# Peptides against a protein of PDB entry 7UQJ, part 197

Target 1, 160 residues: chain A of PDB entry 7UQJ
Amino acid sequence: PELYQNFNITPPRGVLFHGPPGTGKTLMARALAASCSSDERKITFFMRKGADILSKWVGEAERQLRLLFEEAKKHQPSIIFFDEIDGLAPVRSSKQEQIHASIVSTLLALMDGMDNRGQVIVIGATNRPDAVDPALRRPGRFDREFYFPLPDVKARFKIL

## One batch from the design tools (peptide; made by RFdiffusion4, then SolubleMPNN)

Design b2_p20_7_s4
Fold by OpenDDE base, seed 4:
Structure b2_p20_7_s4 (fold): chain B 160 residues (1-160), chain C 160 residues (1-160), chain D 160 residues (1-160), chain A 20 residues (1-20)
Amino acid sequence: as target 1 above (160 residues)
Amino acid sequence: as target 1 above (160 residues)
Amino acid sequence: as target 1 above (160 residues)
Amino acid sequence: MVVPELEYPELPPAPEPPLP
C-alpha cells in the first residue's frame, strides 16, 4: 500500500508468490510490508494460513474471510498475506468440491471488490502454483506472480 | 534512510523484527537496505550481534555502541542492524542487572538522540520479543514491530 | 527498475548478494522485483542458475547470456537474477580457464552495455564472493554488494 | 580504535507484522 502510494502507482490487487517450500515466500511478503511502512503511514499486515482457515473454521471460513478483508480495509493501508493459499483455494476439480468451491467463490468476490477497498494488497504464497484455482490467477486478482526457487541443493548441503 | 528520503517520509527510528529463528529477520533488514540504496545515495549497513557486543566488549560495550552510532551518522544514510538484540538489551529484571542496565541505558539514549542523527535507521532482530526490554519498544525507539513466522514445518520437511 | 525509476534514481547496473547458503539471497532478489512491480509497470523477472548455464549449455552459454539480456531488454523494466553466479563467473585463475573466460567476458560485455539497455537490473547471488571474478565486482557491473549472514548457529539449532 | 567493520546489507526476507 504505502510503497505504491508513495510511487503514485496503483498496487496490484493480488500477488502470488510461488516456489518450493523454504524459499521464503512468507518472509518476502512481510518485508514488502515493512519497507512500505512509514511513520506517517503504518501498513497493517494480516497473516492467515490457508489450511488453518479450512481446518479451524469449518463452516465459518467464508465469514472469517469477509471479516479479514473488512479489518484490512479498516486498517488500510494494509496487506493480507495468505500462506499456503493452495490449502484455502485448491483447484475446483478436487474431490472436496462444495466447501472449497464456496470459500474460493468468497475469496474471488472479496478480491474483485478490492477496487472499492482502497489501499489493500493481497499476497498469496504457495508451494504449488498449479494447485491454486486458475480463477484466482486472473487479472484483477492474483494478476502478478513471483517464483521462488530452491537455493541449490549443493548450497544447502554446505549449511548442513 | 534512502527509501524514506525518496518517499519524503520520516523513517521510523527503530524497527523490531521478531519471530522464530531462520525466518530470515537478518535477511530482511539487509534487503531493505539494498532496496533503499541507489547510485547517488549508498546506504551504509552496520551489523552487530547483541551477544557479541556483550561477550567481546565486556566493559567497553557502551563505548562500542557510541562508536557504532557515530560511524552510522558519519556514513549516513545508514542502517544499524542488531541481530539477536535480546542478547544486548535483555529485560532489566534479569540477574545480570548492572552491565545490562548500562548497555540498555546507552542504547536508549542513542536511539532517543536519533532525531539529531539525521538519516539513520536502527533495526533490531530477535527470536524472543518478550525478552527485549520494553523501554526499547516504546515510541521513538523500536516503535514498529514486524513478526517473522516459521515457514510451515511441512514445507521444511519437503526440502530436507 | 520500477523502484529506481519511481525514486528518480539511476539503478545500479548490478548488485551482488553474498553470504552463506540459505541466508535467502535468492529470496531477497525476488522481493525487490515484487516491490518494484506495479499495475502500470510490471517488472519482468528472469532467473538463471550459474552452474546450469555452464552445464546445460556447454558451447552455447555465451549465446544464452546474450539471449537472456535481449529478452530482459525486450521486457523492460526487468531484473536478471543469477543464482550461484560463482558457478557462471568463477575467478579466472581456475583450471577451467577457456570456457569460463569466454562466458565471463560475455557477461562483462553485457553488463557494460547496460547503459544502452534501459531499465534492466542484474542481481548476482553467491555463497562465495571471493570465488566471483573481481572484474564483475568493478564499477558499472556488480558495483554494489550486500552480505547475507547466517542466522546465528544457536538460532538455527532452535529451528531444527 | 576498533574500526567498525562495514558489513554490506543482506537483502531481507519479509517481516511478518504482529498479528493484532
Scores: peptide ipSAE 0.000, ipTM 0.185, DockQ to the pose 0.038; fails the geometry check
Fold by OpenDDE base, seed 1:
Order: C-alpha cells, then sequence, then structure tokens
Structure b2_p20_7_s4 (fold): chain B 160 residues (1-160), chain C 160 residues (1-160), chain D 160 residues (1-160), chain A 20 residues (1-20)
C-alpha cells in the first residue's frame, strides 16, 4: 500500500509468488504485510492454505472464499495470502470434478469483483505455477508474478 | 555439524521446527543446510512433504520412507526435511486408519535405527506440534524443538 | 530488486530487521537476497557484524565501512547486511567514545551518499531497535522496518 | 581482505506481465 501510494502506483490486485518449496514465499508475504503496516495503518493479514479450503469445507469452499474476501474488505488495508494455491485452483482438466471447477470460478469472480480502490491485495504462493489455472494469471487477478528460487547450496565461498 | 563438533555436542537425530504457517521453518532448514555446507563438505538436503508421502504412495509410503533414509545415509552428511510432518504422523487415535499407524511406525523405526555416529539429521516442520504423534517427540527422535513465531505486524513505520 | 523494478518502485536504501535473537532476521535477509537473484542477475550479498567492525578495526572501522560500500557498489546489484547493527550504531550517549560517534557518522554519510539509481540495498538486523541511533532510521537510510517476533520459548521440553 | 561473496542462485526472471 504505502509502497504503491508513495509512487502513485495502483497496487496489483493479485501477486503470484512461485518457486520451489521452502523458498520463503509465505515469509516474504508476511514481511511485505509487516513492511506496509504502520502504527497508524495496520495491514490485516489473512492466510489460507489451498488444500485446506478444499479438504475442510467439502461443498462449502465457495462460501468460505466469499466470507474470506468480505472479511478482508471489512478489515482493509489487508492481504489475503493463499499458500499452495495450486491445491485450491489446479489447472482445469476434463477429469476435474465439478467442485474444483466451481471453486476456481468463485475465486475468479471474487478477484474480478475487487474494486481497484480497495486496499485488498491477494498473494498466491505455489511451488508449481504451471499447475495454477491460467485464468487466475490474467490481468486483474494474479497479474504479477514473483519467482522465489532455492537458496542454492552453491554458496561459493570465494575465500580469498 | 561444525557447530556441534566445536562444542563436542552430539548432534540431535531429529529437530522439530514448529510454529504458525509461513514463519520460515522450511527456509531455516534450507539455510541451516547451506550454512553447514562447505566447499569441502556439502550437505545433501532431502525434502519431502508429509501429506505427499501419504497421497502419492498409497501402499508404498513405508518403502518410500525406507528408500529416503537409505539415500540420506548414502549421501551423508545429509538433512532429511519433512515439511508438514503432522500430515505424515498425526496423533494416534483409535480412529486412525491402519495405513497411518504403519507409516508412523516405520518412521519411528527409521529414526530409532539411525546410529548416533551417522551424519543424518532429520528436521520436521509443523504448524501443529500437538498434532504430531508424541512418540516422534521422544529422545532419539525429534528430541529438540524450535518454535518459529509469526513476524509480528508491529513494524512501526514512522514515515515522516 | 525485481519486486521493486516490476512495480517501478525505487527500492529503499535501507531496511531494518528487528526482533528478538534467533527470529530469522539473517535468514530472511539471505532469503531475500536469494529471491532477488536471477540467473541473469546475481545479487552479491555482503555480510558484516556490527560488533566485529568495532572490535576488529579499532581506528580503521570508518575505512572498512567505506571499502564495504565501494565493493558493494562495484558488485551491484548487491545487499549489505549488517547483523547486530546496534553494536555498530548504538544510540549516541554522552558517555559514547568519539570513535563510536565517528563510525555512526560515517555510516550515515555512506547511506546518504547512495544514489537512488544504485542497486545497493542495506539491511540492518538488531535485537534492540531502540538501541539503534535514531539518525539511521530516518528517510533515505533505514526508512523501512520489519519486526521479527520471538519463537515463543514455551516449547515445554518434556525431557524424560 | 576478501569479502565472502555469497552467490545466491539466480531467480528465473519473472514472466513478463501480459501487456495491458
Amino acid sequence: as target 1 above (160 residues)
Amino acid sequence: as target 1 above (160 residues)
Amino acid sequence: as target 1 above (160 residues)
Amino acid sequence: MVVPELEYPELPPAPEPPLP
């Protein structure tokens, strides 16, 4: 928010953090939330795991997504962080159950329904960006992507 | 390794990293692996997710665990990192399926079978330490625990 | 860097990571460095400990700081990470030796002298943000702050 | 005085945002 306000930049609606497991995607999302939170302007951080929304709320996942976005809007400025978003919104296959297609459609509609004046940022984290439904990666949704590499073991200590 | 060698401390066989999601548990495990890896002594980092072992290897999860520990032993010094270990080894309930009981028993046996002279460290990460089978938290297993807190949102931005 | 470039945002000159010991400040700084380093654009990570600059270089600490910043500028994009920056730049007291006042003044001048077009980020980590000279926390210096909370120590070691 | 260079492995470039 302030980062974007200070630059007169409209914050993206959605940011996709992708990269191998344990590259600090969630930690970065939290750090960004912390960095945007002042004493006067606290950012509310909502976190959900994609697989948890599917597994815990069989038949209610859509309602839970709607409630999450409404709660985030009530507590703006806010960040909604979806960890393992490929588990919530996998690539639509001809073999995908109607339930998964419905959840993805609900998430698409919720992201499209966000007003640009709203101070709600959605961050998705995945280890498999290619396993995320491409419809989520379009403008007005997760239209910004950030790769998170492994801290490679090639710490080349050039000890001279 | 060097940290423990310099202090004549026997390295723990297992370390449990616990704390809220996105507190950097996996990132810490990777950074510890990297920090212990010298140009002369590379640490091999094996990563598995608890839920993945259950879901991908129905009926073969035990064999996959055995193979993982054998491979880690061949490539010592090594770290085995189990992300979401509560998904692999949930608390034993009377309602626990025989399959889960078997996987937990296999993991227990594999951890108990590690020689103290072996340079294999097991790191488990969980968001729910109380959801991990207490048998895994006993001496000779995950006998060291580290809590990972949320980065607190109280970043006081005094933006003048 | 990419995060800031992708948003047309001028990266902050300095970021203060503060929070209790062992909260992953150094780990986050490393992870951020890794996450900003692409195959085409490696970020050089320079690490120094505040107390080490004072203790190792009595009378030369200013020169060492200048050399560090020049080296970081030569190897841009780069991160300079100061661990325990409160040891380098403690709050100015009437009892503080002229030497410490000079080091703080040199660090202030080096941070003020960084061009906004330069791709050098300074990260300071401290356990005591209130022990850091407030002059370092002003705009154009460590003007962004991130809190890292304690792992709550209530891992009840049930040591049997 | 050798500054230990920690080379972090490079992030693959973020895919270019689709043009508005």
Scores: peptide ipSAE 0.000, ipTM 0.313, DockQ to the pose 0.050; fails the geometry check
Fold by OpenDDE base, seed 2:
Structure b2_p20_7_s4 (fold): chain B 160 residues (1-160), chain C 160 residues (1-160), chain D 160 residues (1-160), chain A 20 residues (1-20)
Amino acid sequence: as target 1 above (160 residues)
Amino acid sequence: as target 1 above (160 residues)
Amino acid sequence: as target 1 above (160 residues)
Amino acid sequence: MVVPELEYPELPPAPEPPLP
């Protein structure tokens, strides 16, 4: 939240962090949350893993997503961070089980239904942005993407 | 710690972590400290912020630095981490208050006086290595420097 | 690298990074690898995800682990980083499939068989250290552990 | 677009060594 204000950037409704594993996507999301937390304004940080939502919430994933967004709204300002979001919202294929389509549809609706997102930010992290449903990457959802390059392994930490 | 042994590198007396803000300098220092701690050998980690030493310890900063180094020596093996060390040891300018010169001189003396540094490591972190007094960057002090590149800012965070 | 030499600590054969998700475990492992790379001595960094080894390498996971360790040995100095290692080597339960026991046993054997560990470091990252097989946490394996606390959400990331 | 200079937070106290 405050980071976007500091940069005069209109806060995105959703931000997709993408790049190779271990580029600091999750760390960055937490760092952003903490940076926006002042003594006067604590940000509530919610974290979920995409694969965990599908595997642990079988049959209730839609309800749990709704509850998560409601809690985030109650605890504004807040961040919802989805790690490995490609696990939650894989590309819509004709072979996609109806369950996955329902969960993705619920997430889309929850993202679309956040009119005043100025106090709730959704961050998705993935190693495979192309594995994320393109519907999530449209304006009004994860409409901003941040590529996290590998720290160039050649990024010479000149240990002098 | 262990990564240096693997490389047969003589342990530095002081290590300067430098690079833009947000490159993981402080995180690295702590992870290195933790990494050197085994069940058999706990490392004591002392952390101070350069600006805090100047602002909070006005008139006693030299004494507090001496106490810090004594405590680190008593609790060997230990790490002293100075975050934002450019705040403590700015480049000597003709406009530098006599107080800052005294504090830097005390830190230099404390670093020089550590003959058996094999058990006390000093890590300084800065965003501005050129703002650190060159006297601190000489052999026998912060004689090893680690550049923390920004994840190559030219590694285009293609914010798509 | 250098910090372990400073403490005269025998380089661990394996390092377990543990702490809540998004505490920078993966970033730290990469930063450690990069920090140990000089212009003269490039470290090869291998990364695998624990769950990916189990899910993608069903029936070949043991062979792929062996190949990984052989490649790491060929490209010394090297780091093998296992992200989410609790996914690869969960606590041995009486209900654990024979496949998981075989993979864990292979990893144990590969770690134990590294006599000359001076050039190959294994880093495991987990959010749940207690979910990692205790056999991996024994001396001569992941015998060093690093707790990555959540950046205290009150830790003011002053992002200016 | 100014990439925000990420100030790394003051890291919380040093990782506690694993409890024995």
Scores: peptide ipSAE 0.000, ipTM 0.198, DockQ to the pose 0.057; fails the geometry check

Design b2_p20_7_s4
Fold by OpenDDE base, seed 5:
Structure b2_p20_7_s4 (fold): chain B 160 residues (1-160), chain C 160 residues (1-160), chain D 160 residues (1-160), chain A 20 residues (1-20)
Amino acid sequence: as target 1 above (160 residues)
Amino acid sequence: as target 1 above (160 residues)
Amino acid sequence: as target 1 above (160 residues)
Amino acid sequence: MVVPELEYPELPPAPEPPLP
């Protein structure tokens, strides 16, 4: 939020961080959350792994997503970070279990239901942007994408 | 072990590290293992993910847990680190598959079977302490809990 | 590639990094990729998790593996890093789903199909070398194995 | 970069992972 307020930009609802694993997507999402919180305005940071939502919440994943978005709305300004979001919302295929279809549909509805005035930002991190359901990459959802290249050795020493 | 010997504290059988993902639970568990190993006394560190035990060892998970504790006992002083232990031993529910119940029961028995004189410490890491079966959080099992807050950026520079 | 060219060693097709989790297997694979890339010769680093290939690409995992190897061949010199490769290619059992058997067979064929003249190296990382299908550990596949012990504290300060 | 104390709401308890 603050980063975009400072730039006079309408804060995106969703930001997709993509790039090779451990290029710092998770670290950057946390650093952003941290840099956006002041002593007067603490940003609440929610984190979930896509794989955990599928594996840990069979038959409750949709409910847990709803609760997550409700909690994020309650604790505005908030960031919801989905690590490995391609595990949560893989590309729809005819072989996709009904469970995946329901989770994807729930996430779509939750992102669409975020008021533009809401101070809730969703950050998705993936190693495979093409594995994320294209419906999530549309305007009003994950409408901004940031590529995290493999840092050159020289670039790693600057992030450490 | 050494850390608690130096503090004249009865070494816990089990320590639960809980807090948001990437707060350094895994890193701290390893730093502890490393700080506790001297040239004269190497601590053997065993690591398993809860999700891996469930997914990779279908019908063998109980046996793999037994073997892990036997190996840890053989290589004393030892640390067994369970990353994502809430994936291994979720709260018992009426919907819990018989496999989860068996894995949880095995882990309970293995923790109870650790002699207090044994130089085997179990560290469980979770993002959700409330998702860990309460039976594991009782005295003689995971009887100590450490909260890993999101490090303030100032705190991260001290761990690097 | 460059590391092996500098040592006058026939570059292995596959290298298995094994040892306890976060002993730096993933970090080392990246450091190797970075150290092997010069300003004149950038190594393309591809990374996949074994668990992600199984969970995220149900019924497409074989195709995604093929595409990965094709992309790696297109962007030579390249490194394909499989993190948690024991999740991708577990030991063949009578209980193994037909999906696992197909993924393993595809990975075997892809590793066999790598021309010895190809500047594509595959690095597999696992915490459990015995859980990796033995067919992958044969000559012409993962024919080199590196053990990552738990670094003593003193050794970690040299890798950081 | 100072990572402020992000108050994380109490994550609802993880439901039991599905059996693989």
Scores: peptide ipSAE 0.000, ipTM 0.199, DockQ to the pose 0.054; fails the geometry check

Design b2_p20_8_s1 (from b2_p20_8, 12 letters changed)
Fold by OpenDDE base, seed 4:
Structure b2_p20_8_s1 (fold): chain B 160 residues (1-160), chain C 160 residues (1-160), chain D 160 residues (1-160), chain A 20 residues (1-20)
Amino acid sequence: as target 1 above (160 residues)
Amino acid sequence: as target 1 above (160 residues)
Amino acid sequence: as target 1 above (160 residues)
Amino acid sequence: MDELAEKLSLEAAQKLSEQA
């Protein structure tokens, strides 16, 4: 939040962490949440797993997303971290179209409805950025993307 | 592998990484695989997600586990990393008893069947160590356990 | 420790974690301490911040280092983690020469005085490896170095 | 990230090495 004010950059509403499994996406999101928390200003960290929202809340996933964003707004400043966001918002061309389409639409609307002044940051993590609906990757949503590469074997060899 | 020879300690067949979500368990396992790999001796890293094995291979999970361990043995030295191992081998007291019991029994047998001279290390990661079948946590299986705490907020302030 | 015997490699007395702030160095060090602890063999984790040792113990920093290493030796197996080690052991060319030189000399002596059989590992983390005295980066001290990159600069520019 | 993952991998490997 404060970081973006210093650069006169509109704070991204959403950040996409992408890269192979076990590259530290979830860890980085938690590290970011902790980094943004001071003794005076604790940042509330909400973590959800995309597939868990879909599987646990069949028929209520939209409501659960709304509640999550409302709770995050209520506990500002906050970070919403979606681990495996491709499981929550797959590409619209997936054969499970209807259930996923409504959830995607809800998530899009919730991200679009976040005022630029909101102290809620959404972090999505995925191993498959191309499996995330491109609509979520547009400006005003997950408009910032961070690649988490596999540890370079060459860099490992230099360290080992 | 090499580590255990130095202390005259029998290398554990399995290591359990446990701790809250996003504490770096998967990253640590990958880091371990990398650290154990030299230019002359590459360690093959096999990654599976427990729930994915159960969900994708309904009725073949046992066969897939056998194939995984055979492949790991064929590509020695190797690490098998089970992310979310509680999803693969839940506590036997869960109402999904039959499918889980057979998978657990297969995993137990595969871990027990690893010769102490085998260059295959099994790493299980879970957010819920108590959800992992206690039989997997016995000596000769996941007999070493590592707790991944949430990064201390104070420690985070020092990293940022 | 054990890893190094298997490879016929002398176990490093110290490991340097370097890389930009927020790259998970401290988190990894904690994860390392947790990973080294079993139910039967708990590893004691000592964490200090380099600047805190210098600032809190003006005139006693050397004594505090000795006490820390003695305590770590007493509680073997143990890990000493120095976060921001460049604050404890800056390059000798810094204008705070005299105080830093004595602390560096003490830390060098303490690391040199660790028997190869000692179950004390020293991890230093820094955002500025070039700000760490090169004498600490020699064999038998921080002789293994691990780079923690920023998440892809393009990604970082989008998060930060 | 690669170097972090390497470093985390190395640290993790070193941790497993230290535990092993």
Scores: peptide ipSAE 0.000, ipTM 0.300, DockQ to the pose 0.056; fails the geometry check
Fold by OpenDDE base, seed 3:
Structure b2_p20_8_s1 (fold): chain B 160 residues (1-160), chain C 160 residues (1-160), chain D 160 residues (1-160), chain A 20 residues (1-20)
Amino acid sequence: as target 1 above (160 residues)
Amino acid sequence: as target 1 above (160 residues)
Amino acid sequence: as target 1 above (160 residues)
Amino acid sequence: MDELAEKLSLEAAQKLSEQA
């Protein structure tokens, strides 16, 4: 939010980092958190992996999401980073609809329930933007998308 | 395939990258894809994580594997990279035999169904080669194995 | 154990590496394994991901943990590294209590059953120390905790 | 190949350490 206020931009509720794995999505999210943290103002960085929430908190994923958002709200300014968010909120086309639908619905409600004045930014990282439920990619949710291209072979050889 | 034709090697249907995590299996697979891509000929790189396919596509994993192989065939030359493939095709010794058996059977059938003339290479990466179903490690499947050793500490201290 | 004998330190049965993801927990665990390996004495490094054990070995996770500890004992000196250990032993507050309770109970029993004279070190890495069952964080288990801070932005810019 | 695997293992360990 304040990060975006300085740019006269309506603070997105969520930003989707998408691109091939190893393009620096997680690194960028951390760099953003660190660059926006001053000695005077620490940004609290909450990181969760999508598939790990589903697998670790079966039947509690909704509660864990609520707790995460509450904790992020308590420790504002904060960044919630969902790595591999396509694991948390897969497209509704899968036959395991009910459990996924409830988690997606909870995440949608949590993103919708964020006050535009809140200092909580949600960053989702995925290698598969099209595997993320399109409801999450709507305005007021992950309404900004940043593509992380593969470094060209030439750029990779310069890093080697 | 063409990568292997240049070396007078029968193109493996699959290559297993195994070794400790952070030994560069994923990076190597990407570097291979990039090095074999020219401006004139882009190799399409399909990446999936084994456990993510199981968890995200419960009851659809077989269909997703079929679609992945069809898409890879459509976009030849292509590399299908399965990261953490031991998550997709665990050894049959687990009591949850039926779901895993069907996914393994589907992957076996897809690898067996690849035309030797096809330009689809399958790379599986694992930290646990012995946790991969031995049927996948047979000739005509993941019939080549590359070990990724840990860099010696001396090599790591030169990089820090 | 011998690593700790040289320092006059009671060898912990387990060490918890915690901190933000990508703070080098896995790297440090590997560097420790490698630094303590001489040409004369190789430390056997066993790595498992917590969530991967749960997902890959459903109904066999307990047996796989037992086998892992037996293999580690057979190949002493050894390090068992659990990456994302919060996926293996989540806090008991989840309603899926029975399966998780049995895995946690098995891991507790295995850690308790380690002879203090054994040359098996268990390292758990997590991004969420508070998501690890507190029974694992008690004396005689993961009784040492190492925090891996994010490198300050200044430190990150020096590494780039 | 082993030398290349070693080199790329190093590079990947580097990148993982950098991504870490």
Scores: peptide ipSAE 0.000, ipTM 0.244, DockQ to the pose 0.029; fails the geometry check
Fold by OpenDDE base, seed 2:
Structure b2_p20_8_s1 (fold): chain B 160 residues (1-160), chain C 160 residues (1-160), chain D 160 residues (1-160), chain A 20 residues (1-20)
Amino acid sequence: as target 1 above (160 residues)
Amino acid sequence: as target 1 above (160 residues)
Amino acid sequence: as target 1 above (160 residues)
Amino acid sequence: MDELAEKLSLEAAQKLSEQA
């Protein structure tokens, strides 16, 4: 929220952080949450791993997603961060994934159901943006994408 | 360099970044590499995932670690970053891990074999510092530890 | 600290983060503040927007800057982050800016008046480093600059 | 402070690498 106001950017409902592993996508999300909390405006940060939602909550993943979004809404202003979101919402064209299709559909519905006035921002981090279902990357969902480059040694020099 | 002089801290050979997932450990390592590269002093950054070294190089992980350290030495000043280092060097007390013990022993030997004048810094990132073999956390190895807190709203307030 | 000693760089009093909008300058400053707080050493972070100081405090901006620096000094170790610092400290050669000249002069004096042993770090973020008054970019002020490149996929590969 | 400024420089450089 604050960072977006700082850049005169309207807070997106969903932001996709993509980049090679260890480019700090998850850090960025957490520190955005940290940065956007003022003394007056405490932002609640929720974090989940995409793979953990699938592995820990086999058969209840959809319910856990709903609970997460309701808790985020209850504690707004909030940020929901999905680390490794490509683990939660893989591309629908992979034949193995009837179980994944219901989770993706639930996440889509939850993101679409967020009122634009709701102070809930969803951040997804992935090393593989092209492995994320394109439906999640549409307007009103993860409609902002931030690439997290590896610090190019030359870009590093321009960083000094 | 600068910040260590203000604290009169000797440059560590190995730094352990620890904290909850998405607190920016990997990001921090890359940005250090970026920040420490001047126009005069290009720092070469090497990144590996702990789990990837184990999974991709079954039976050659020790050789790949040696090659990584030799390449870092060849391209010094260098930073070697291990993301998820708890995946590469788990606590030896876990009964299952004869294969991991040889990798840990190789990493220990490589870190001990680095000349203190060598311009190679090793950064390990973990969500579970207590899951990292205590031998790696001894002086001359990962002898500096940086905690990456969750952006606690209270820590945020102390940041405001 | 460690990486600065490894490169024998003296701790900057001021750091300029520059790069395109949405390259994470503000976020980085906040997460750095968060990350550098240990259990033993809580760092106080202060954040201001350059444009907000000018717009909200017309006629008191200099006083607000002085108060900010005194509060940061009182709560040291501290970080002062100026987001959009090009809004606070534009280039003096732009003919329109008699009001800006006094604010810039105040900021210069405050940065010069910080004891090098004072545990106050100033971070400025801008999308336009060339729009920042060159006097701020001199030694003892924002004497370290960090470029934040756009997410170039090719820049990503050179860091692996 | 120096650990903070380095961690600040690091997280700053990396978050900027991330938004970049």
Scores: peptide ipSAE 0.000, ipTM 0.208, DockQ to the pose 0.066; fails the geometry check

Design b2_p20_8_s1 (from b2_p20_8, 12 letters changed)
Fold by OpenDDE base, seed 5:
Structure b2_p20_8_s1 (fold): chain B 160 residues (1-160), chain C 160 residues (1-160), chain D 160 residues (1-160), chain A 20 residues (1-20)
Amino acid sequence: as target 1 above (160 residues)
Amino acid sequence: as target 1 above (160 residues)
Amino acid sequence: as target 1 above (160 residues)
Amino acid sequence: MDELAEKLSLEAAQKLSEQA
């Protein structure tokens, strides 16, 4: 939020963090949520893991997504962070297609249904941006992408 | 262990850490295991991921749980940490019911079979306490719950 | 790479890190990648999670493995780290056998196809070495195993 | 990151011990 305000950039609805595992995507999402929170303006940071939503909520994943977005909307300003979002919305594969298709369809609808005036930002983290359903990478959804390179030794020492 | 001894509190058999992902549940479990270990009293810290037990040990999950509890009992004082415990013992869902029911039943029996005098503590971490089988949240099992809130900025800056 | 050069040890094709979760397997793999990188010799560190490859790339997991090994070969010297490798190549279980068998067969072929002169090291991390397909633990594949004990408090303070 | 995670862990453990 504040980062985008400082740059006079319309805050994206969705930001995709991609790069190798352990490049700090999850940490950065948390750090951003922390840095955007002030004493006057606490940002509520929701986090879900894509694989967890898919595996743990068989038949309720869509409901859990709706509840998550409603809760995020109730606690604005808020960030929804999906770790391993490619586990939630993988590219349509033939055998698990229906369950994935319903979850993806729900997530698409929820992202599209976010009012542009809403102070809810969705951050998706993936190690594989090409495994994320392309429909999620369209404008008005995850329309900004940040690559997390493997920090070389010098870059790591600066982040430690 | 020592924390509960210092407070004259009967150590719980099971502690449920719940809250959004990346609120430090896994980190806290490790920190507690470290802080409770002294030079005189090494605490053995076992860790399993719920999704891993379910997915990787198809047909042997119950045996692996038994072995884990036996090993923990052999290495007392010990902590068993289940990360993503809702992946191990989800609320009974109709389609995968039998596999889940057997694993849950085994975990219940193992937690009930822990002698209260045993120096084995079980920590379950979840992002979704309501996705954990309610039978695990009963007295004598995961009977203490700790909520991990999203750290506000001030709490985060003190942690960085 | 450099560690093995310094010890006059033929760099293994594959190293299996095993031990309880949170014993620092992922941390050590990253630290090794960092320590082996110099200003003159940047090591490219690839990371994949076994469960992610299996769940997210249903029908493309083999292709993703091939692409990963090709990319690692292109960016030599490189490390491929498989976190939770037992999720990628579990011991053959009867129900999911065909999907697992194809992925395992592909990983075996890729590890066998690595020229011994290649500067690609594969690190597999698991909490359960006995859940990894035994074919991966043969010479020329994951032929070196490192046990990560639960650090006692003193051992942790030395690793920090 | 992991030193940070351990530092976070130690501080969280200390805070938990102070709040108990």
Scores: peptide ipSAE 0.000, ipTM 0.241, DockQ to the pose 0.026; fails the geometry check

